# Ledger of designs, part 141: peptides against a protein of PDB entry 7Q4I

Target 1, 281 residues: chain A of PDB entry 7Q4I
Amino acid sequence: HENSTIAERLYSEVRVLCWIMTNPSNHQKKARHVKRTWGKRCNKLIFMSSAKDDELDAVALPVGEGRNNLWGKTKEAYKYIYEHHINDADWFLKADDDTYTIVENMRYMLYPYSPETPVYFGCKFKPYVKQGYMSGGAGYVLSREAVRRFVVEALPNPKLCKSDNSGAEDVEIGKCLQNVNVLAGDSRDSNGRGRFFPFVPEHHLIPSHTDKKFWYWQYIFYKTDEGLDCCSDNAISFHYVSPNQMYVLDYLIYHLRPYGIINTPDALPNKLAVGELMPEI

## One batch from the design tools (peptide; made by RFdiffusion4, then SolubleMPNN)

Design b2_p21_3_s4 (from b2_p21_3, 9 letters changed)
Fold by OpenDDE base, seed 3:
Structure b2_p21_3_s4 (fold): chain B 281 residues (1-281), chain A 21 residues (1-21)
Amino acid sequence: as target 1 above (281 residues)
Amino acid sequence: SWLKELLIKYIHQSYKPKPSV
């Protein structure tokens, strides 16, 4: 029997609603596998679609399908959450139906923060938004106050938030959130290592770190170490994870144990006051 | 750490922001 006492405490104290961006063609192909793997570790799991599916717990949002409607779907998803679920959680994660998330590591990162602090976290990118924005593929998590500001203050004002449904979803929400003073937080661990990855994890395959023309190096907000020290031991998310890879990751992270190795968790940090952030590294 | 064996292979091209026209 694993000692889950700290994880159970964090499950109660750091409540996370996960909403999954999906479409009707992916309900069975992708979204179902999220529900059967990492999605079960959210306090609440909702699939945001254009069609209802009671087996999946999918919501039919009043939006069209296709890549050109992702921003529209994000706006309607957060409206739906605000209207029906704003008190069901403290934090509100957006993920794709091919994102894998280690929810316990996200709760650990979020633990010191007040949900009344207007903040959001993810893989921070620097272009288009002065404070940065969070990459849509890696997933991003809003505080309850950030959701309130987005839905109540930003969305109703075309000067603060794009009224049409076109554009890059992650950039557009990043602009809206900046315009209502929601802070783009630092998701890095105490060693400066990243936690949210817009990439699929793979053995022995490093992106060409030497290719400075690679768009990612122009987009990343924080300088990251290259190679084996790039990633936090408490990594939160990976993107482009196939359904089969979700089950492999779930097995490797939660079921496979090396005999005789006892992992002792680090102590929880002190809680921050409302509006206080961890210092940037 | 299990991440010492995992490296980022595939980059999400779908979320490459397009410049606002």
Scores: peptide ipSAE 0.055, ipTM 0.715, DockQ to the pose 0.233; fails the geometry check
Fold by OpenDDE base, seed 2:
Structure b2_p21_3_s4 (fold): chain B 281 residues (1-281), chain A 21 residues (1-21)
Amino acid sequence: as target 1 above (281 residues)
Amino acid sequence: SWLKELLIKYIHQSYKPKPSV
């Protein structure tokens, strides 16, 4: 018997709305597998698309199809969330239809923070944005206040936020959020290990798979070691996860247990005041 | 768990790292 008491408490106290970036061609191929795996652990799960799908619970956003409209879709997704769902959660996760997320580990990271603190978390990259921006593929999570500032203060102002739908969505939202003083948080654990990963676990955990010239090492905001020490024991997300791999990850994380190994959860940290961040490590 | 981490590594061998677009 697993003691889920702390996880149940965090489910209630750290409410997460997950929105999934998808398109009509991926509803059956990818998005439904998110809904059948890790998406079940969100307090609310919404699929953001260009077409409605009642089986999936997909929203038809007023955006065109294609990769060139990802920034447009991100803007419309957060507008939709603000209009319909801003009080349904404390935190608002963007993920792709091939991102896998351990929502309990995200709640643990977010627990100290006030949702009224203008902050967001993810895999922080250093280029293009002074404070950094969060990698789109790894998923990123905004506080309720960050969503409010993005939709109400940034989006209506072309000087603060790009009105055109072109560009890298993760960079563009990062610019907009910086311009309204939403802080790019540190998602690392107390040992300085990353929690959000823009690749599959293998690419982070096996040093031999990454050339030292690989762009990732130039983009990461925080220096991380390769190998087993790359990744937090409380890792939150991985990208480029196939539908089949989502079911395998669900089995390995939530069902498979080595006999005789009992994990005791760490004590919850103290809650921070509004506007307060954890000290940088 | 080291065993879970090891198993997770093997599951993802089919993917090549791609830049975020």
Scores: peptide ipSAE 0.020, ipTM 0.671, DockQ to the pose 0.554
Fold by OpenDDE base, seed 5:
Structure b2_p21_3_s4 (fold): chain B 281 residues (1-281), chain A 21 residues (1-21)
Amino acid sequence: as target 1 above (281 residues)
Amino acid sequence: SWLKELLIKYIHQSYKPKPSV
């Protein structure tokens, strides 16, 4: 029997609503596999779509389909969450239907923070937004206060938040959040290693002779290394994870254990005051 | 492999925020 006592405590103290960006064509192909794997470890799981699916628990948002409507879908998703679910969780994760998330590692990162702190976390990119923005594919998590500010203060004001449904959803939410003083947090661990990844583990862990001209190195807000030092031992997310890879990751992370190796969890940090952030390392 | 680099490039080209010209 694994000692899950700390994980169970964090499940109750750091409540996470996960909303999954999907579409009707992906309900069976992708979204169902999120529900059958890592999505089970969310306190609340909702699939945001353009069509209702009672088997999936998908919500039909009043948006069209296609990449040009992702920003519209994100706005409507957070409006729906604010109206129906703002008190059901402390933290609100956006993920794609091909994102894999280790929710326990996210709870560990979030534990010291107050949900009343206007903050959000993810894979921080530096272009377009002065404080940075979080990569859409890696997933990003808003505090309850960040959701409140986004929906109540930003969305109703066309000067603060784009009224059109077109654009890169992650950039547009990043602009809106900055305009209402929601802080773009640092999601790195105490060793300076990233936790949210816009790619599959293989692309981060294996030093590719990626040309230093690869756009990612120009976009990443914090310096990151390639290889084993790329990634926190408490990594939170990976993107472009196939449905089959989700089941493999679930097995490797939650079931496969090397015999005789006992992993002792690190001590929980002290809780921060409202508005306080962890020091940048 | 070159295919992996191409796939990474192709997948990521689709998520590049087009600079608003």
Scores: peptide ipSAE 0.024, ipTM 0.658, DockQ to the pose 0.086; fails the geometry check
Fold by OpenDDE base, seed 4:
Structure b2_p21_3_s4 (fold): chain B 281 residues (1-281), chain A 21 residues (1-21)
Amino acid sequence: as target 1 above (281 residues)
Amino acid sequence: SWLKELLIKYIHQSYKPKPSV
C-alpha cells in the first residue's frame, strides 16, 4: 500500500491551474493524451486553443494559429485566466501539449512560497532578459501575484510588454515579467539539480549526447551536468514527449515499483514570508 | 529509484533539439 497523505495535503495547500498550449489540429493528436495522463493531477486543467472543444475543455482564444502567434496566445490565455480563474488556484502552469509534468514534484518545489510573492519558475535561460527567462517548452509556473502583475500592470503598457503577437513567447513574457518586478526563481533542488527540462529525459540523462557547441549550454542560466547527476530525483517536467511516451511515463512514475524499495519523502521546508525566496545555490 | 531513472533515460526516441529563439 502506498502512503499518499503528503501528496493529498499538497494537492489541497498548493493548488495548481495547468493551462495547455494547443491548437485545433492537436486536440485529438496530443492534447487529449495530456488530459488522460499528467493533466489529471492538476487542480484545474484548461486547454488554450483557437477553437472550442467541449470534450477536451478547450477555450477558443481570439488569436491565429502558428508559431508566430504563440506570444499572442500566451497573452490571451493569461487574460482569460485572470478574468475567470485567478482565485481557482495559487499557481498557474503553462505547458505545451507535448510537455509531461510531475505535478506532485512541482507542488513540493512551490510549497514554501507564498502565491502573493511575485515569482515564477521553470527552466531558466540567460539570453535576452537580464534576470533570465523560463524556457517555453519546459513549462513555467507563475504565482497568483505574478499573473496579476502580468495582466494588470504589464500587458496594458506597450513600454513594459510587447503589443505585437510576434516573437518567442517565453522571451516576451520573461521581458514583461521582469518589467513588473516578477522574480525569475531558482527551480533547482537542494543539491543544485534542475527540475524543468526543455527536452526528453534521454537527452539530459545520456552523457555526450551534446557537444560543447550545443546551444543549450549557452542558454542555460545555471551550471548543469550530464548523466544521472543532471536531474533532480524530484524532476518536474520534460518536453517533446510523444503521446505514447506520456502513458509510459505515467506507468513508470505512478504504477511501476520495485518490490521492497520504499521511498520516504523528505520533510517539508518551512514556509517563506511574502516576497522571500529560497537561497540560490 | 535508480531503476525508474534508468528506464526513463532510454524510453524516448532521439530527436534534434531546437532553441526557442
Scores: peptide ipSAE 0.020, ipTM 0.659, DockQ to the pose 0.627

Design b2_p21_4_s1 (from b2_p21_4, 8 letters changed)
Fold by OpenDDE base, seed 5:
Structure b2_p21_4_s1 (fold): chain B 281 residues (1-281), chain A 21 residues (1-21)
Amino acid sequence: as target 1 above (281 residues)
Amino acid sequence: SSEEIYEKAEKLAEEIDKEYS
């Protein structure tokens, strides 16, 4: 038997709409496995595609497919959310169809913040955007006010937000959000450990002296280490998670228990005022 | 660009998946 009382409270108090970036070729291959695993723990789950799929709950956005249209799809996804779902949640998560998310850990991070605070969280990168931007693959979460500012203030103004559909979607939304004074929050835990990860757990936990990851250290906004200290015990997301690994992670996180070890959750922090952020570490 | 970075990371993930297949 599991005591989920605090998780149930946070499910009600910190409402999360998750939208999944996908395409018609991935509905069966990837997206359905998100729906069958971590996506069921969102308050609302929507798949953003170019084709409708009633079994998946996929929306056909008026965009083409391909990497050059990801920014277009992100803009249309948030327009759709604002029009139909802005009051259905307090926080709005973008994830890919190969992102795995521990939604309870995200609710814990978000709990002190007002959804009326113009803020968003994710794996913060330092290039291209002065305040930083959140990695697209790791997933990023906007407050309700951040979504409002993005859709109502940024998108209609070509000087604030790129009107064409080209470019890196995570960089472009990061520029738009900065231009409407949406703050790039610090998602690290109280020990300074990251919560959103642009790779699988193995890539963060196992030190790799291979030059292949050297760029990551140049892009990461906050200094981080590899190994066991890389990642919060309350980590939120990992990217490049295969469909099979989603089920493995669901088992390991929600079912597998070491007998005789009982984890007591930390006390919830005090709620912040509107516009207030947690201090950076 | 971020796109090029993610393409490299995706290829790396695919390589790792093949090693464990």
Scores: peptide ipSAE 0.021, ipTM 0.592, DockQ to the pose 0.093
Fold by OpenDDE base, seed 4:
Structure b2_p21_4_s1 (fold): chain B 281 residues (1-281), chain A 21 residues (1-21)
Amino acid sequence: as target 1 above (281 residues)
Amino acid sequence: SSEEIYEKAEKLAEEIDKEYS
């Protein structure tokens, strides 16, 4: 018997809307598997597409498909969320249709923060944006206030936010959010270990597969080591997760248990005031 | 661009998956 009392409490107190970046060709191939695995643990789940799908709960955004339109899709997705869903959650996660997310670990990270604090979290990268930006593939989560500032203050102003749909979506939203004083938070745990990962677990856990010249080491905002110490015990996300791997991860994380080992959850941290961040580690 | 970097990362991920398969 699992004691889920704390997880149930956090489900109620830390409400997360997850929106999934997808396209019509991936509705059945990828997005459906998100809905059947980790997406069911979101308080609200929406698939952002160019075509409507009533079985998936996919929204047809007024954008074209292809990599060159990802920034356009991100802008329209957050406009749609602000118009229809801004009060349905406290936090708003962007993920891809091949991102896997442990939503309980995300709620644990977010618990001390006010949703009225202009902050967002993810895998922080250092190039292009002074405060850093969050990797698109690892997924990133905005507070309610961050969404408000993005949609109401940044998007209408071409000097603050790119009006065209071209460019890397994660860099462009990072620029817009910086320009409206939304803070790029630190998502690391108390041991300085990462929680959002732009690759599969194997690529982070197993050293020597990446050349020391691999771009990732130049892009990460916080220096992390490879190996078992790379990843928090409370890791939140992984990217490039195949549909089959989503079911494997769902089984390993939520069903498979070593007999006689009981994990006691850490005590919840104190809640922060509006505008306060956790100390940098 | 970050997109080119992600494309390289996807290719690398595919290569690693092939190496483990």
Scores: peptide ipSAE 0.020, ipTM 0.588, DockQ to the pose 0.096; fails the geometry check
Fold by OpenDDE base, seed 2:
Order: sequence, then structure tokens, then C-alpha cells
Structure b2_p21_4_s1 (fold): chain B 281 residues (1-281), chain A 21 residues (1-21)
Amino acid sequence: as target 1 above (281 residues)
Amino acid sequence: SSEEIYEKAEKLAEEIDKEYS
């Protein structure tokens, strides 16, 4: 008895290709659980690996495995997307095989933006990149134009984009995107609450005795609070989500309802022109 | 590196999960 009319509209108007960073050892352990949970709500879902898996729809990228190859895998993933899938979606999400994403909330955030606007969104960090960069674990989403600029303008130019496969993948793509004038968007809601999270919900929602010296507080681009006010009611992603927790989150978000409470969705914002961003909050 | 930071964050998350378990 749910009215999904607006979600169905956004599914058609805000098309999202999700690519999942994985490896052959995680196809069965992690990636299949993404496919069985939140990944089914993407318009297209692709697993980027070093080995093909027809059951998973995994692509064998021409890269080695290991943490030192994550940047190489990200470059090859976006090259593959540009070559085969650039017209299959409007927005292109990178996530890990332990990232959970509420795709409807991402479509809501993206709705006003043109996919021809050179912009990307995620959990913005302030170090290393002047405009900031998006946390790799929280997942980040590029517009179609951002993918085009990354693959066509940045990757072929060693002065704009790192040619080797070493370095932190999220920082390196952030540098490349900045160098081709792809804007690091603000993913916060109208109340200034974050939508992309580099940790599990518990670590953000519970005022933990996280030492005020915890690196996260030095890395976040925008000031955030701990506790319930940490997180948008339209939060998009969480990281370090176990396979079992993905099914729990799917149940809690899509099935569990408090009887007698009806949520009316906010009105959709006006669509922006190409190159236009939402006002600063 | 950010990777080392994430590794530390994973370990911290595991430690927190153990502490609250």
C-alpha cells in the first residue's frame, strides 16, 4: 500500500548507473549482497573487478588486485562506462562492495541538476584538493558531463591526471576532476545535514566517545554535528556495511513502517540550467 | 595515505563494534 509515483518518476528522469568496486574474492562474500539489496534500485548495476562473473554481471578490468590498484581500477571503470554506457544513465555512482546506498534519496538530491553540468557529489573532504574531494568509501556520483571530462579531457593528459595507478583513488579522481573544472558539489540537505557517510549509521548517529582528534573531523569539508542531527532524513549512503547489515537496512528503510505515520514527500525543487548549482546553504 | 586512514577507520569500526557487542 505504498505510493511510489514520485520515486518511479525520478527513476525515469534521474537515471543512475551504479558501478561497484569489487574483487574476485568478494564476488560471493560481498558483491552479491549489493546486487540483492540496494543495487537492484539502480537503473544499471555493474560490478568492476579483475575477473568476469556472469552471475554477478562483473566486468574484468585490465588491472591488478590490491589496494595499490584502486586508482587504476577507478580509471578503467570510468573508461569502460564511457565507452559502453555513457548514454545508459544521467549519473554515475561509484560505490564499494560494503557501501549501502538509498538510490531514491540520491535521485532526489540530483533532480534539479542537469547531467550536462560538470559536477559530482559525495562526502566532501577538504585536504589535498582545493575545492575538496569526495570520500571513496561513502561513494560519489558524477554527472554524465563529469564522466566525459574525466575520461576524454583529464585521463589522456598526465599534467591533469595521474597516469600511474598509485595513490588514494578518491584524492586522485578529485584532483583530475578539479583540473577539468568539474565542480565538487554540496550534497547537504536544506538543513545543512550530510547525505553521504564514510561510516556505518551507528558511528554517525551515536555520539561516540570518538576522540575529538579523530581524523574525520579534520577531513570533513563542511561542519557537521554528531547524533541525530548528523544525518539528513534523506541520507544517501553509508560505508563499512556488512552483507547482513545490508539486508537489515533494506528491511528498515523499505519495509518497516510505524503504523499511522504517513510521510508526505517535499515538493521537488525547480530544475537548474546547465552549469547552475543550488545556492550555498 | 587515505587508504591507510580508511584501514585505520575500518579497524576502529571493528573495535567499536566489539566494544558495543
Scores: peptide ipSAE 0.017, ipTM 0.549, DockQ to the pose 0.096; fails the geometry check
Fold by OpenDDE base, seed 3:
Structure b2_p21_4_s1 (fold): chain B 281 residues (1-281), chain A 21 residues (1-21)
Amino acid sequence: as target 1 above (281 residues)
Amino acid sequence: SSEEIYEKAEKLAEEIDKEYS
């Protein structure tokens, strides 16, 4: 028997709405596998598409398909969430239909923070945005207040937020959020290890898979190592995860156990005041 | 652009998957 008492507590106290960026061609190929794996551990799961799908609970947003419309889809997704679901959760995760997320680890990271703090978390990149922005592929999570500021304060103002649907989705939301004083949080653990990853586990865990000139090393906001020390024991997300790899990860993380090894969770940190952040490492 | 960077990352991931498939 597994003791899930703390995970159940965090499920109730740190409510997460997950919205999945998808398209009609990926409903069966990718999105359904998110629903069958990690997406079932969200408090609310919504698929944001251009076509309705009742099996997925997919929403048809008023946007076109294609890479050039990702920013448009993100804007409409958060408008939809604000209108229909802003009180259904405390935190609002964007993920792609090939992102895998360990939701319990995300709840652990978010536990000390107030959802009324204007903050968001993810894999922080340093270019284009002064405070940084969160990588779109790794997924990023907004507090309820961050969603409110984005939808109510940023989106209606073309000076604060790009009105057209073109551009890099993650950079554009990062600019908008900075312009309304939503803080780009530090998602690293107490050892300074990352939790959100824009690639598959293999690319982060295995040294020398990437050239030292690889753009990622120039984009990452915080210094990170390769190998087993790259990643928190409480890692949250990986990107470019195939449908088959989602089931493998679900098995490895939630089912496979080394006999006789019992992990005891660390104590929960103290809750922060509204507007307070954890000290940067 | 970040978009071009992600396209390169996707292609790299596909190439790695082909090498290990």
Scores: peptide ipSAE 0.018, ipTM 0.572, DockQ to the pose 0.095

Design b2_p21_4_s2 (from b2_p21_4, 13 letters changed)
Fold by OpenDDE base, seed 2:
Structure b2_p21_4_s2 (fold): chain B 281 residues (1-281), chain A 21 residues (1-21)
Amino acid sequence: as target 1 above (281 residues)
Amino acid sequence: ESKKIYEKAEEAAKKRDEEYA
């Protein structure tokens, strides 16, 4: 028997809407496996596509398909969320159909923050945006206020947000959010370990997978190490997770237990005021 | 599979560099 009392409390107090970036060719191949695994732990789960799928409950956005339309999809997805779902959650996660997310760990990270604070979290990259931006593949989460500012203040203004659908979606949303004073938060734990990861666990946990010239080491905003110290014990996301790996991760995280080891969760931090952030590490 | 993941990620990074750098 598990004691889920704290997780249940956070499920109620830190409401998360997860939207999944997908396309019609991936509905059956990838997206349905998100729905059957980690997506079931979101307070609300929406699949954003170019075509409706009644089995998946996918939304058909008024966008074309292809990599050149990812920014277009992101804009239309958040417009749709703002119009229909802005009060259904406190936090709004973007993930890909090959991102795996431990939603309970995300709720724990978000707990101290007000959803009225203009902030967003993810794997922070340093290039091209002064405050940094969050990796699209690792997934990123906006506060309710961040969504409001993005949709109402940024998107209607071509000087603040790119009107064209071209570009890297994560860089473009990062620019837009910076221009409306949405803060790029620090998602690291108290030990300085990351929580959002743009690769599978194996690539972060095993040292020497990449050389020092690997782009990731040039892109990361915060210094990080490889090996067991790479990753928070409360890690939130991994990218490039295959459908089969999603079921493996679900089993390992939620079912497999070493007998005789009991983990006691840390106390919840104090809640922050509106506009207040956790101290930098 | 691991190699393909890195290649895909490198391609995405390269595209960012080509567009914004």
Scores: peptide ipSAE 0.619, ipTM 0.950, DockQ to the pose 0.811
Fold by OpenDDE base, seed 1:
Structure b2_p21_4_s2 (fold): chain B 281 residues (1-281), chain A 21 residues (1-21)
Amino acid sequence: as target 1 above (281 residues)
Amino acid sequence: ESKKIYEKAEEAAKKRDEEYA
């Protein structure tokens, strides 16, 4: 028997729409495995594609295929969400079809924040955007107000947001959001450990897996180390997760239990006022 | 598989640097 009372409360109070970046060639190979694993824990799950798929619940966005159109797809995805789903959730997660997300841990991180606060969270990178931007692969979550500002204020203005579909998706949305005063939040836990990860758990948990010249150490906004202290006990996401590994993670996190060990959750923090952020650590 | 992941991520970082540096 599990006591899920707090998780059920957060499911109701911190509503998350998850949209998955995919394409028609990945509907069966990747996206359906998201739907069968972590995606079922979203309040709403939508797959953003170039082709409709009723079995997957995929939307055909008016965008071309290819890696050069990821920014275009992100713009159209958020337009679609704003038009059809802005009231269906409080928070709007972008993830890739090879991102794994622990949605309960995301709800816990988001709980103190108002969805009317113009903020977004993810794995923060420092280059090219003054406040930083969130890694596209680790996934990032916008408040309802952040989505409104992005779609209504930023996208219609070429001076605030790139009109072309070219560019790095995560940098471009980061620039747009900064230009409409959407804050790049700190997703770290109270111990300063990250929650959104642009790689698989193995790559973060194993020390010396990368050299000191590895680009990630130059990109990461907050200093982090490899090893067990790399990652929050309440980690939210990992990228480059294979379809098979999604089922393994789903089993390990939600089904496998060490007998006789009971984890008591920390108390929920106080709710913040609109526009207020948690102090940076 | 691990090596391929890093290579893919490095390629993405390189593309950002080429476009925005």
Scores: peptide ipSAE 0.615, ipTM 0.949, DockQ to the pose 0.802
Fold by OpenDDE base, seed 4:
Structure b2_p21_4_s2 (fold): chain B 281 residues (1-281), chain A 21 residues (1-21)
Amino acid sequence: as target 1 above (281 residues)
Amino acid sequence: ESKKIYEKAEEAAKKRDEEYA
C-alpha cells in the first residue's frame, strides 16, 4: 500500500502547468512519450509547436521551426498561456521534449513560495545575466506573477525584452525577467544539492566524464560537485533523456521499491510571505 | 551516446559565447 496523501495535497495546493517545447517532427518521436510518462503528473500539460495536434494537445504557435526560433516560440508560448491559462495554475514550467521532470519534487520546492512572488527557478547559469538565468534544457518554472510581468511588462518593451526571435532562448528570457525584477531563485535543497540538471543522471552521478575545462563548470552559478553528492534526493529534472529512458525512469521512480525500506517525507517548510525568498545557502 | 550529448551541449554553450561574449 502506498500513502500519497501529501503528494495529493501538494497536487491541489501547488498547481503546475507544464508546457513542452516541441516541433511537428518530434510529436510522435518524443513529445508523446512525455505525455505518457512524467507529463501526466502536471495539473495541465500543453505542447507548444508550429502545428496543431489534437491527439497530443499541441498548440500551433505563429512561429517558424528551427533552433534560431526557440526564443520566438518561448515568447509566443507564454503569451498563449497568459491569454488562456494564467488562472489554471500557480506555477508554469517550461521543459523540452527530452526533459524528464519529477513534478512532486518540484511542488515540494515551490510549496513555501507565493505564486504572487515574482520569482522563477531552474538550473542557474551565471554568464551574461547579472542575477543569472535558468538553463533552457533543464527546464525552468515561473510563478504566476513572473508570467504576468514577462508578458505584460517585458515583452511589449524592446528596451526590456528582445523583439527579434534570434538569440539563446534561456539567456533572452533571463534578461527580460531581470529587467522586470523577476528574481532568479535558488533551487538547491537544504544540503546545497541541485534539483534541476542540464544532463542525464549518469553524467551528474559519475565523476570524470568531463575535464576541468568543460564549459558547464564555468556556467554553473552555484558551485557543485560530481558523484553521489551531486544531486538532491528530491531532484526535479534531467535533460537529454531519450524516449526509452523516460519509461525506465518512470518505472524506477514510481514503481520499483526495495522491500522493507520506507521513506518518510520531511516536514513541509513554513509558507513565505509575498516577495519573500528562502535564504540562499 | 554520452559523447553526442556532451557535443550537443558544448555546441549550445559555444553559440551562447559567440552571441553574448
Scores: peptide ipSAE 0.608, ipTM 0.948, DockQ to the pose 0.812
Fold by OpenDDE base, seed 5:
Order: structure tokens, then C-alpha cells, then sequence
Structure b2_p21_4_s2 (fold): chain B 281 residues (1-281), chain A 21 residues (1-21)
């Protein structure tokens, strides 16, 4: 018998809306596999596209087609969420159609934080934004207050947020959020291990795939080691996950069990006040 | 497949550097 009592509690107390960045050519190839795997564990799941798809529950945003309009799509996605769904969740996750997410581990990380705290989490990068910004591919999660500030305060002001649809999506939202005092949080666990990953598990777990000059080591905000200490036992996301790998991960995480090994979850931390963050490690 | 992932990620990083550096 599986005991999911704590996970069920967190599902109710830490409500997550997941929106998936996709396009019409990927509805059947990629997005449907998110819906059939980890996307089922979100409180609400929405696919943001340029075309409507009733089978997928995809929204047609008023954006042009093409890879150069990702920032435009992100702005329209958050406008849509604010207008229609701001009270449907406490936290708002952006992911790509090739991102895999362990939503229970994200709820565990978010549990102590107030949704009224202006904060967001993800894989934190250092360049171009003073406080850092979150990698687009690893996925990033905004509090309800962060979404409100982004849509109401940042987007209408060209001095705070880029009006054009050009630029790197993750850098541009990072600049906008910094300009409205949304904090770039630390998503690491109590051992200093990362939770959001811009690559597949293999690339983080196996040392020596890259040299010390690899761009990732220059971009990461927090120094991390390769190998078994790369990743939290409560890791949240991986990027560049193929449709087949999503089903493999779903099986390995939720179905495959070593007989006779019982994992006891740690106690939940104390809740923080509004505006309070966990101590940095 | 692994090589293609790294190449795609490197291209994305290069585009950021070209735009914001």
C-alpha cells in the first residue's frame, strides 16, 4: 500500500498552475506526452500555443508563429493567466514541452513560502541580470504576487519591461521581475544541491561530459559539483527530455520500487512570513 | 543524442551572449 497523505495535503495547500510553452507542430509530438505524464500532477494544466486544440486544452495566444517570439508568448501567457486564472493557484510554473517536472518536490520546496511574497524559483543564472534570472528550459515558478507585479506593474511600463517581443525569454522576464522587486529565490536544498536542471539527468549525474570552459559553468549562479552530489534527492525538473524519456522517468519515479526499502519523508519546515525567504546556504 | 542537446544549449547561450554582452 502506498501512503500519499503528505503529498495529498501539499496538493491542496500548495496549488500549482502549470503552463506549457508549445506550438501547433508540437501538440501531438511533444505536448500530449506532458499531459499524459507529469502534467497530470498539476492542480491546473494549460498549453500556451498559437492555435487552439480542444484535445490538448491548448490556448491560442495573440502571438505570431516562430522561434523568435518566445518573449511575446510569455508576456501573453501571463496576461492570460492573470485575467482568467490568478485565483486558481498559488504558484505559476512555466515549462517547455520537453521539460519534465516532479510536482510533489516543487510543492515541498514552495511549502514554507507565502504566495503573497514577490518571489520566483528555478535554475538561477548569473549573467546580464544583477540578482540573476531563471533558465527558461529548466522551468521557473512565480508566486501569485510575482505574477500580479509582472502583469500589472512591469508589462505596462516600457521603462521596466521590454515592449518588443524580441530577446531571450528568460533574460527579459528576469529583468522585468527585478525591476518590480520580485526576488530571484534560491531553489537549492539544505545540502546546497540544485533542484531545477537545464539538462537531462545523465548530463548532470555523469562527470566529465563538459570541460571547465563549458558555458553552463559560467552561467550558473551557485557553484555546483558534478556527480552524485549534483542533484537534490528532491529534484524538481530536467530539460531536453524526449517524449519516450518522459514515460521512462514517470515509471522510475512513481512505479519502480526496490523491495524492502522504505523512504520516510522529512518533516515539513515552518511557514515563513510574507516577504520572508529561507536562509541562503 | 547527447551531443545534439549540448549543441542546442550552446547555440542558445551564444545567442544570449550576442544580444546582451
Amino acid sequence: as target 1 above (281 residues)
Amino acid sequence: ESKKIYEKAEEAAKKRDEEYA
Scores: peptide ipSAE 0.615, ipTM 0.950, DockQ to the pose 0.812

